# Designs tried in a protein design run: peptides against a protein of PDB entry 3V4L. Part 30

Target 1, 386 residues: chain A of PDB entry 3V4L
Amino acid sequence: GQPLAKDKVALLIGNMSYWEHPKLKAPLVDVYELTNLLRQLDFKVVSLLDLTEYEMCNAVDEFLLLLDKGVYGLLYYAGHGYENFGNSFMVPVDAPNPYRSENCLCVQNILKLMQEKETGLNVFLLDMCRKRNDYDDTIPILDALKVTANIVFGYATCQGAEAFEIQHSGLANGIFMKFLKDRLLEDKKITVLLDEVAEDMGKCHLTKGRQALEIRSSLSEKRALTDPVQGAPCSAEALVRNLQWAKAHELPESMCLKFQCGVHIQLGFAAEFSNVMIIYTSIVHKPPEIIMCDAYVTDFPLDLDIDPKHANKGTPEETGSYLVSKDLPKHCLYTRLSSLQKLKEHLIFTVCLSYQYSGLEDTVEEKQEVNVGKPLIAKLDMHRGL

## One batch from the design tools (peptide; aimed at target 1 G81)

Design b2_p14_8_s3 (made by RFdiffusion4, then SolubleMPNN; from b2_p14_8, 7 letters changed)
Fold by OpenDDE base, seed 5:
Structure b2_p14_8_s3 (fold): chain B 386 residues (1-386), chain A 14 residues (1-14)
Amino acid sequence: as target 1 above (386 residues)
Amino acid sequence: MTVEIVSTDPQLSL
């Protein structure tokens, strides 16, 4: 019969905003494009940008909680990385300069933990450099991996080589994602699909002799990303997995705020990533005696590190939100919360209405506190070990 | 439109 997945789960991490290392651009678009494709493939996708070491560890732990016998697990990483002694290391945004294995996540350790879950398929897509880190002489003593014939690595580049971004008109894509996205929806064995992506990279004049895909696989079965999920969640474990994923993707409900002056504000929420949310406000009713009014959001939790200069923008793009702007309501004020994984408490903030009456020069302010609970990834409490 | 191909190797900035 056609292979069935018990479920399909993906963790996508894109690290760009390094503290002590060069900033990247491609992971933003690459994580977004891959998220949308994997959702069309019925994957439960967690998408995270700019994680610290601690936040990356927690994201992997939460991903491993979604894995079980016969589940397909996919890990995608785009960011800085290195390879020492055949071990791949993902570099967190807070990694020191120079970084070592103790500051980084070892992919082979994650693979070991996925094998303990008896997964149906393990896919690693690693869009990072594979150069040796000469500042790290640590030889990882890894436990012996189980012999499972269900592993696929897609390395964006060859061993000891660099990965590259293609920058165009202020956006960038990784070379790997540029070709992967064109084939990802094809009903093919995952190794055959990746071989075709490798051929496409090898034919392109921009990438030929610069970057080549390496495929490492033990996959003995015909498994595809298109393989259907096995029926309604009949097991308690499948129900728990569905609830845990839904918890990490719950947006606050849109609110209609009513002020004493008779102004009504619509407050809305949109997810860009599992840890990135756009808040938008619009004036939906204004009394005729009020000539001007604006609705600002302010007084955010300090753990979100929100710069007020980037809040309350007239366009999503002015907040740094270029990807979801087409799906947002127009004529709002927009605020981007990019670090929801840092949120310790409920998201409480103030909506400030500034307005002017006809024939009065003085501006009047009314304020309303709003509690929206824990949005998106903040429901997983990824900070609970600090 | 100019296309630029940029290495992601952090060691090239040292």
Scores: peptide ipSAE 0.299, ipTM 0.807, DockQ to the pose 0.561
OpenDDE base, seeds 1, 2, 3, 4: peptide ipSAE 0.240, 0.247, 0.289, 0.224; ipTM 0.776, 0.779, 0.799, 0.768

Design b2_p14_8_s4 (made by RFdiffusion4, then SolubleMPNN; from b2_p14_8, 8 letters changed)
Fold by OpenDDE base, seed 2:
Structure b2_p14_8_s4 (fold): chain B 386 residues (1-386), chain A 14 residues (1-14)
Amino acid sequence: as target 1 above (386 residues)
Amino acid sequence: MKVELVSTDPELSE
């Protein structure tokens, strides 16, 4: 019979906005498209952009809490990285220049911890460079991995080689995701699927002789990403896992705010990623005596580092939100919260209404404080160790 | 438009 997964869990990390290194572009689109595909495959997906070392460690720890016996675990990473002595290192956005192993996350350490969970399948998709870092002379003494015969690595490039982005005037994938996305939904053994992706990359005139997929696998069984999840959660641990994932993906409910002047505002929320949320405001009712009326959001928690110059935009795209703009209501003001992992407290902010009456020259303001609790990933308290 | 590939290697971007 087809193998069953006890559950399917994915952690996707895309690092782009490096402090001391060149900024990337592809991880935004790659993480978003892969998230949507893995959700169609019944994966519980946590998708995170622009993580510090500490935030990456916590994201991995929370991912490992979702793993158990017979669970399928998938880790995707897109960003800067290196490979020393067959160990893959993911580079956080706050990594110094030059970075070392002490500033980075070792994928083989994560694999060791996944093997301790007795997972049914371990898939690593590493969309990073695999060149040696000559500034890191440390040889990691890793404990020997268990022989579990359930490991698959898909490396976007060969050992000692670089990964590439497509430079286009618009949104573009990295090379690996460009080919992976076309096959990811196929009901095939994961190693066969990745081999077909490798063939597609090798046939493409753009990528031929520039980038080649490497597959490393111990997978002895016919396991696919399409393998069905075992039915109703039969254990207390499976219920806890489902609740923990659901909490990390719960949006605030849409609100109708009523001001004393009789203006009504709709306040709505949309998830772009597990740590990225769009707030939007619209005027849904205005008394006829009010000739001008604008509603904006302000007074965000300092932990979110919200620049007011990038808040309250007339389009989602002006906030840097290009992916979910089609699914948002039109004729709103939009604000993008890109660092929800940093939120320690409840998301409290002010909705300010500025308006003018017919025959009065002076602008009037009304304010309402809004508390939406901890949205999305902020419910996991990724900061509990500071 | 010529599609250009850009390396994600930080050492080649300097």
Scores: peptide ipSAE 0.169, ipTM 0.742, DockQ to the pose 0.482
OpenDDE base, seeds 1, 3, 4, 5: peptide ipSAE 0.067, 0.120, 0.149, 0.105; ipTM 0.692, 0.756, 0.732, 0.723

## One batch from the design tools (peptide; aimed at target 1 A78 G79)

Design b2_p15_1 (made by RFdiffusion4)
Pose (drawn by RFdiffusion4):
Structure b2_p15_1 (pose): chain A 386 residues (1-386), chain P 15 residues (1-15)
Amino acid sequence: as target 1 above (386 residues)
Amino acid sequence: SHSTELVSREAVLPS
């Protein structure tokens, strides 16, 4: 009568800043939006931006670790894609020009690994182009798929076609997400809902005849993204899964820093994506003997490759964050730490204080080191092992 | 100023 989910897990990857290929813009916004919608449907969501080939492989491994028998698994990719010989490929940011299947992730490979885990539902939302990579000589000769009647595909475009994004100077949106976001929360069967999305997508003027939604499904059960999760977890296997999930969305505690000069610096942290964290520095207290002072953040782990233009900015928008000043506490210095999947080490940076005393010209520098551990996805140790 | 463009997510390859 009623189909049930043991758990609902999602992996969303949005690639924008390609090294050898045109940079995209809508992936960040689309990924942010799909996480919020999927969380309302009670999904364990992993949101990641600008992953290399190696990094993309690890995200799949962490996602597979969160899937067991009866778990609804969902994969959303927004970035560059190509389709050769019946296989779909997601292109990582580190991809060379020209690129091949070896440089890319085959979706069919990911699907087989999910079937090995006995998942109740396999949903794939591929928001990418589907043309031939004429430079790809290799044909993977992949093994046949087990007939499981739970595979669902939401291709943003058809084979040989292109998926489009509207790059309006402001926010920038994807076409598939413009029509998906208004319908995703419906209690319809996943295949029926995706078809209703395909109808509204045909009413699109910007993309008519260039992009159409393609649905491929084997699903023989009235399963939906709104189906309920098996109430009390109470199983030992179910508990290990909730810990593994909580292990990735840990944020450092908002600490207060005391300086030898009697100045207090409040240090705040905000989550944007599992890959993205925002630090803010507020000067909470200073003694009367000091009037002039500015707090600035430096000495980040070189693995993160933090550009100076994204750090110590008056507002969060100036760092490139999707989060806005109404979401983040007012008046601090905001700094954006994207690329946490690059952190093998522990997070150590210096909160540097440049200040001046009453009646003196000289400028005094007080540097204090801060170790915040492994925030968010860095805690998963994706680089672990030999 | 502001501009709006429809952009493919196709990767550009050499000739």

Design b2_p15_1_s1 (made by RFdiffusion4, then SolubleMPNN; from b2_p15_1, 8 letters changed)
Fold by OpenDDE base, seed 2:
Structure b2_p15_1_s1 (fold): chain B 386 residues (1-386), chain A 15 residues (1-15)
Amino acid sequence: as target 1 above (386 residues)
Amino acid sequence: METVELVSYAAELPE
């Protein structure tokens, strides 16, 4: 019969905004496009941008809580990385220069923990460099992996080689994702699918002789990303998993705010990623006596590190949101919250209405405080260890 | 000709 997954769960991490290392661009697009494709494949997807070491550890721990016997687990990483002695290290955005294994996450340690969950399939897609880090003299003593015959690694490059993005005048994918996205929905064994991606990437004139996809697999069964999820969650564990994922993806409901002057504002929310939310405001009703009227959001929690100069933009693109702009209402003011994983408390902020009456030169302001609880990933309390 | 630049995911480690 066709193999069945008990469930399908993916963690996608894209690191770009490094503190001590060159900034990247492609991981933004790659994580977004891969999220949309994996959702079409009935994956529960957690998508995270720009994580510190501590935040990456917590994201992996929360991902491992979603894994159970017969669940398909997929980890995707795009960012800086290295490989020492066959161990792959993902580099957090706060990693020092030079970084060491103590500042990074070892993928083989994550694999060990996934094997303890008795997963049905373990897929790692690593869009990072595999050069040796000569500043890391640590030989990781890894415990012997179990023989589970269900492991697939898709490395964007060969051992000792680099992975690349192509920077154009606009947003572009990394080299690996550019070819992976065209094949990902195919009903094929995952190793066959990745082999076709390797052939397609091998035709790329820009990376020929510089980057080549490597597949490492112990997969003995015909498992595909298209494999159907086993029917309605019958176990208590499956219900808990569904609730945990749903909490991490719950947006605040759209609100209509009414001001004393008779202006009505629509306040809306959109998810770009599990840790990135767009807030938008629009004037839905204005009395005819009011000639000018703007609705600003302000007084955000300090933990979010929001620069007011980047808030309340006339377009989503001016906030750095290029991917969800087509799905957003037009003629709003937009604010991008890019670090929801840092939120310890409820998201409380102020909506400030600035307006002018016909025949009065002075601007009037009215303010309302809004509490939207813990949006998206902020519900997982990724900070419980501090 | 748009200059296509390849950006490496290797951090520039000090020499």
Scores: peptide ipSAE 0.386, ipTM 0.820, DockQ to the pose 0.717
OpenDDE base, seeds 1, 3, 4, 5: peptide ipSAE 0.382, 0.379, 0.371, 0.380; ipTM 0.824, 0.818, 0.817, 0.818

Design b2_p15_1_s2 (made by RFdiffusion4, then SolubleMPNN; from b2_p15_1, 8 letters changed)
Fold by OpenDDE base, seed 3:
Structure b2_p15_1_s2 (fold): chain B 386 residues (1-386), chain A 15 residues (1-15)
Amino acid sequence: as target 1 above (386 residues)
Amino acid sequence: MEKTEVVSTAPVLPE
């Protein structure tokens, strides 16, 4: 019969905004496009940008809670990385320069933990460099991996080689995702799919002799990312998993705020990633005596590190939101919350209405505090332990 | 034509 997945779960991490290292660009688009493709494949996807070491550890722990016997687990990482002694290290955004294994997440340790969950398939897609880090002399004593015959690694590059991104004036994929996205929906054994991606990369003049995909697999069965999920969640564990995933993807409901002056504001929310939300405000009703009227959001929790200079923009693109702008209402003010993982408390902020009456020179302000609870990934309390 | 540049994602470690 066709293989069945008990469920399908993916964690996608894109690190770009490094503190002590060169900033990347491709992970933004790569994580977004891969998220949309994996959702079409009935994956439960958590998508996270710009994680610290601690936040990456917690994201992996939450991902591991979604794994169980016969579940397909996929980990994608795009960012800086290295490979020492056959161990792959994902570099968090807060990693020092130079970094060591103690500052990074070892993929083989994550694989060990996935094997303890008796997963049906373990897929790692690693869009990172695989150069040796000579500043890290640590030889990881890894516990012996179980022989599960269900492991697939897709490395964006060869051992000891660099991964590349295409820099354009606009949005561009990394080299690996550029080819992976065209094949990902194909009903093929995952190793066959990745082999076709490797062939497509090998035909590209930009990558020829610079980057080649490496496939490492112990996969003994014909398993595909297209494999159907086993029917309705009948187990308590499957229900818990579905609820946990749903919590991490719950947006606040759109609100209609009414001010004393008779102005009505629509406050709306959109997810760009599991830790990135766009807030938008629009004037839906204005009394005729009010000539000018703007609705600003302010007084965000300090944990979100929101620069007011980047808030309340006339376009989503001015906030750095290029991916979801087509799905947003037009003629709003937009604010991008890019670090929802950092939210320890409820998202409380102020909506400030600034307006002017006909024949008065002075602007009037009215304020309303809004509590939207814990949006998206903030429901998982990824800061539990700080 | 905007120059398509292929840029390494390798970290710049101290020399």
Scores: peptide ipSAE 0.235, ipTM 0.780, DockQ to the pose 0.772
OpenDDE base, seeds 1, 2, 4, 5: peptide ipSAE 0.226, 0.223, 0.214, 0.215; ipTM 0.774, 0.777, 0.769, 0.768

Design b2_p15_1_s3 (made by RFdiffusion4, then SolubleMPNN; from b2_p15_1, 8 letters changed)
Fold by OpenDDE base, seed 5:
Structure b2_p15_1_s3 (fold): chain B 386 residues (1-386), chain A 15 residues (1-15)
Amino acid sequence: as target 1 above (386 residues)
Amino acid sequence: METTEVVSTAAALPE
């Protein structure tokens, strides 16, 4: 019969905004496009940008909680990385310069933990450099991996080589994602699909002789990303997994705020990523005696590190939101919360209405506090331990 | 013509 997945779960991490290292651009688009493709493949996708070491560890732990016997697990990483002694290290945004294995996440350790879950398929897509880090002399004593015959690595580059991004005047993919996205929906064994991606990338004149896809696999069965999920969740564990994923994707409900002056504001929420949310406000009713009014959001939790200069913009793009802007309501004020993983408490903020009456020069202000609970990834309490 | 530059994602480790 056709292979069945018990469920399909993906963790996508894109690190770009490094503190001590060169900033990247491609991971933004790569994580976004891959998220949309994996959703079409019925994956439960957690998508995260710009994680610290601690936040990456917690994201992996939460991902491992979604894994169980016969579940397909996919880890995608785009960012800085290195490979020492056949061990792949993902570099967090807060990693020092130089970084060492103690500052980074070892992919083979994650694989070990996935094998303990008795997963049906383990896919690693690693869009990072594979150069040796000469500042890290540590030889990780890895426990012997189990022979599970269900592992696939897609490395964006060869051992000891660099990975590359294409910088255009606009948003562009990394080289690996540029070719992966065109084939990802194909009903093929995952190793055959990746081999076709390798052939397509090998035709690219920009990276010919610089970057080539490496496939490392022990996959003995015909498993595909297109494999159907086994029907209704029949186990308590499958229900728990579905609930845990749903928590990480729950947006606040849109609110209609009514001010004493008779102005009505619509407050809405949109997810760009599992840790990135857009808040938008619009004036939906204005009394005729009010000539001008604006609705600002302010007083955010300090943990979110919201720069007021980037809040309350007339376009999503002015907030740094270039990908979801087409799906957002027009004629709003927009604010991008890019670090929802940092939220320890409920998201409480103020909606400030500034307005003028006809024939009065003085601006009047009314304020309402809004509590929207824990949105998206903030429900997983990724800071339980700081 | 959009200039296409291929940029390494390698971290600048100290020499």
Scores: peptide ipSAE 0.224, ipTM 0.783, DockQ to the pose 0.774
OpenDDE base, seeds 1, 2, 3, 4: peptide ipSAE 0.223, 0.209, 0.221, 0.206; ipTM 0.782, 0.778, 0.781, 0.774

Design b2_p15_1_s4 (made by RFdiffusion4, then SolubleMPNN; from b2_p15_1, 7 letters changed)
Fold by OpenDDE base, seed 5:
Structure b2_p15_1_s4 (fold): chain B 386 residues (1-386), chain A 15 residues (1-15)
Amino acid sequence: as target 1 above (386 residues)
Amino acid sequence: GSSTEVVSTAAELPK
């Protein structure tokens, strides 16, 4: 029979906004496109942008809690990275220059922990450079990996080589994701699918002699990303996994706020990523005696580091949201919260209505505090212990 | 037309 997955879980990390290293562009689009494809494949996807070392560790720990016997686990990483002695290191956004293994996440350590879960398939898609870091003289004494089947590595580039992004019209894609996305939905053994992606990369004039996909696998079974999830969660562990995933994807309910002046505001929420949410406000009712009114969001928790200059924009694109703008209501004010993993408390903020009456020169303000609880990834309390 | 540019994702470590 066709293999069944007990469940399918993916963690996607895209690091772009490095503190001490060159900024990247491709991870934004690549994480978004891969998220949408993996969702069509019935994966439970957590998608995270711009994580610190501590935040990456917690994201991996939460991902490992979703893994169990016969579960398919997929880890995608796009960002800076290096490879020393066959160990792959993912570089967090807060990594120093130069970085070392103590500042980075070792993929082979994550693999060891995934093997302890007896996963049905482990896929690592590493869209990073594989150059040696000569500043890291540490030889990780990795415990001997268990002799387990069903591991697949897709390295975006060869050992000792660089990975590249293609910048066009202000957008960028990784070379790897450019070819992977065209085949990812195919009902093929994952190693066959990746081999076809490698051939497509090898045919491209932009990629020839610059970047080549390397596939490493111990996959003894015909496993595909298209393999159906086993039916309704019958185990307590499957229920817990579904609940943990649901928590990380729960948006606040849309609210209708009523002000004393008789103005009604619609407050809505949209997810761009598991740690990125857009708040939007619209005036849904205005008394005729009010000639002008605007509804601003303000007084956000300090942990979110929200610059008021980037809040309350007339378009999603002015907030830096280019990917989900088509799915948002029009004629709103938009605010992008890009660091929901940093939220220690409930998301409490103020909706400020500024308005003017006909025949009065003075602007009037009314304020209403809103508590929306912990949205999306903030429900996992990734900062418990700081 | 907007030029297509291929950019390395390599970090610039000290020399």
Scores: peptide ipSAE 0.336, ipTM 0.846, DockQ to the pose 0.783
OpenDDE base, seeds 1, 2, 3, 4: peptide ipSAE 0.287, 0.289, 0.301, 0.279; ipTM 0.818, 0.817, 0.823, 0.812

Design b2_p15_2 (made by RFdiffusion4)
Pose (drawn by RFdiffusion4):
Structure b2_p15_2 (pose): chain A 386 residues (1-386), chain P 15 residues (1-15)
Amino acid sequence: as target 1 above (386 residues)
Amino acid sequence: SHSTELVSRDAELPP
């Protein structure tokens, strides 16, 4: 009568800043939006931006670790894609020009690994182009799929076609997400809902005849993204899964820093994506003997490759964050730490204080080191092992 | 000023 979910897990990857290929803009916004919608449907969501081939493989491994028998698994990719010989490929940021299947992730490979885990539902939302990579000589000769009647595909465009994004100077949105976001929360069967999305997508003027939604499904059960999760987890296997999930969305505690000069610096942290964290520095207290002082953040782990133009900015928008000044506490210095999947080490940076005493010209510099451990996805140790 | 463009997510490979 009523189909049930042991758990609902989602992996969302949005690639924008390609090294050898045109950079995209809507993936960040679309990924942010799909996480919020999927969380309302009670999903364990992993949100990641600008992953290399190696990094993309690890995200799939962490996602597969969160899937067991009866778990609804969902994969959303927004970025560059190509389709050769019946296989869909997601292109990582590190991809060379020209690129091949070896440089890319085959979705069919990911699907087989999910079937090996006995998942109740396999939903794929591929918000990418589907043309031939004429340079790709290799044909993967992949093994046949087990007939499981739970595979669902939401291709943003058809084979040989292109998926489009509206790059309006402001926010920038994807076409698939413009029509998906208004319908995703419906209690319809996943295939029916995706077809209703395909109708509204045809009413699109910007994309008519260039992009159409393609649905491929084997699903023989009235399963939906709104189906309920098996109430009390109470199983030992179910507990290990909730810990593995909580292990990736841990944020450092908002600490207060005391300086030898009697100045207090409040240090705040904000989550944007599992891959993205925002630090802010507020000067909470200073003694009367000091009037002039500015707190600045430096000496980040070189693995993260933090550009100076994205750090120590008056507002969060100036760092490139999707989060806005109404979401983040007012008046601090905001700094954006994207690329946490690059952190093998522990997070250590210096909160540097440049200040001046009453009646003196000289400028005094008090540097204090801060170790915040492995925030968010860095805690998963994606680089672990030999 | 503001501009709006419809952009393909094609990789735009070279000849």

Design b2_p15_2_s1 (made by RFdiffusion4, then SolubleMPNN; from b2_p15_2, 9 letters changed)
Fold by OpenDDE base, seed 3:
Structure b2_p15_2_s1 (fold): chain B 386 residues (1-386), chain A 15 residues (1-15)
Amino acid sequence: as target 1 above (386 residues)
Amino acid sequence: METVEIVSTSPELPE
């Protein structure tokens, strides 16, 4: 019979806004496009941008809670990385320069923990450099991995080689994702799919002799990302997993705010990633005596590090939101919250209405505090421990 | 023609 997954869970991490290292661009688009493709494949996807070491550890821990016997686990990482002694290290955005293994997440340690969950398939897609870090002399004493015959690594590059992104004036994929996305939905054994991606990348004149996909697999079974999920969650564990995933993806409900002046504001929310939300405001009703009227959001929690200069933009693109702008209502003010994984408390902020009456020179302000609870990934309390 | 720059995702570690 066709292999069945008990469930399918993916964690996608894209690190681009490094503190002490060159900034990347491709991880933004790569994580977004891969998220949409994996959702079409019935994966439960957590997508996270720009994680610190601590936040990455917590994201992995939460991902591991979604794993169980026969579950397909997929980890994708795009960002800086290195490989020492056959161990792959994902570099967090807060990693020092130079970084060491103690500042980074070892993929093989994550694999060990996934094997303890008796997963049906473990897929790692690593869009990072595999160059040796000569500043890290740590020989990882890895515990012996179990022989599970269900492991697939897709490395964007060869051992000791660099991975590349294509910087255009606009949004572009990394080299690996550019080819992966065209085949990801194919009903093929995952190793066959990746081999075809490797061939496509090898035909590209830009990548030929610079970057080549490496596939490392122990996968003995014909498993595909297209493998159907086993029917309705009948176990308590499957229900808990579904609820945990649903919590991490719950947006606040849209609200209609009514001000004393008779102005009505629609407040709406959109998810770009599991840790990135767009807030948008629109004036839905204005009394005729009010000639000018603007509604802006302010007074965000300090842990979100929201620069007011980047808030309340006339377009999603001016906030840095290029991907979801088509799904957003037009003619709003937009604010991008890019670090929801830092939110320790409820998301409380102020909606400020600034308006002018006909024949009065003075601007009037009315304010309403809004509590939207914990949006998206903030429901998982990924800060629990600091 | 927009110049397509291929940029390494390798951090330049200090020499």
Scores: peptide ipSAE 0.109, ipTM 0.722, DockQ to the pose 0.766
OpenDDE base, seeds 1, 2, 4, 5: peptide ipSAE 0.101, 0.102, 0.084, 0.100; ipTM 0.716, 0.721, 0.710, 0.726

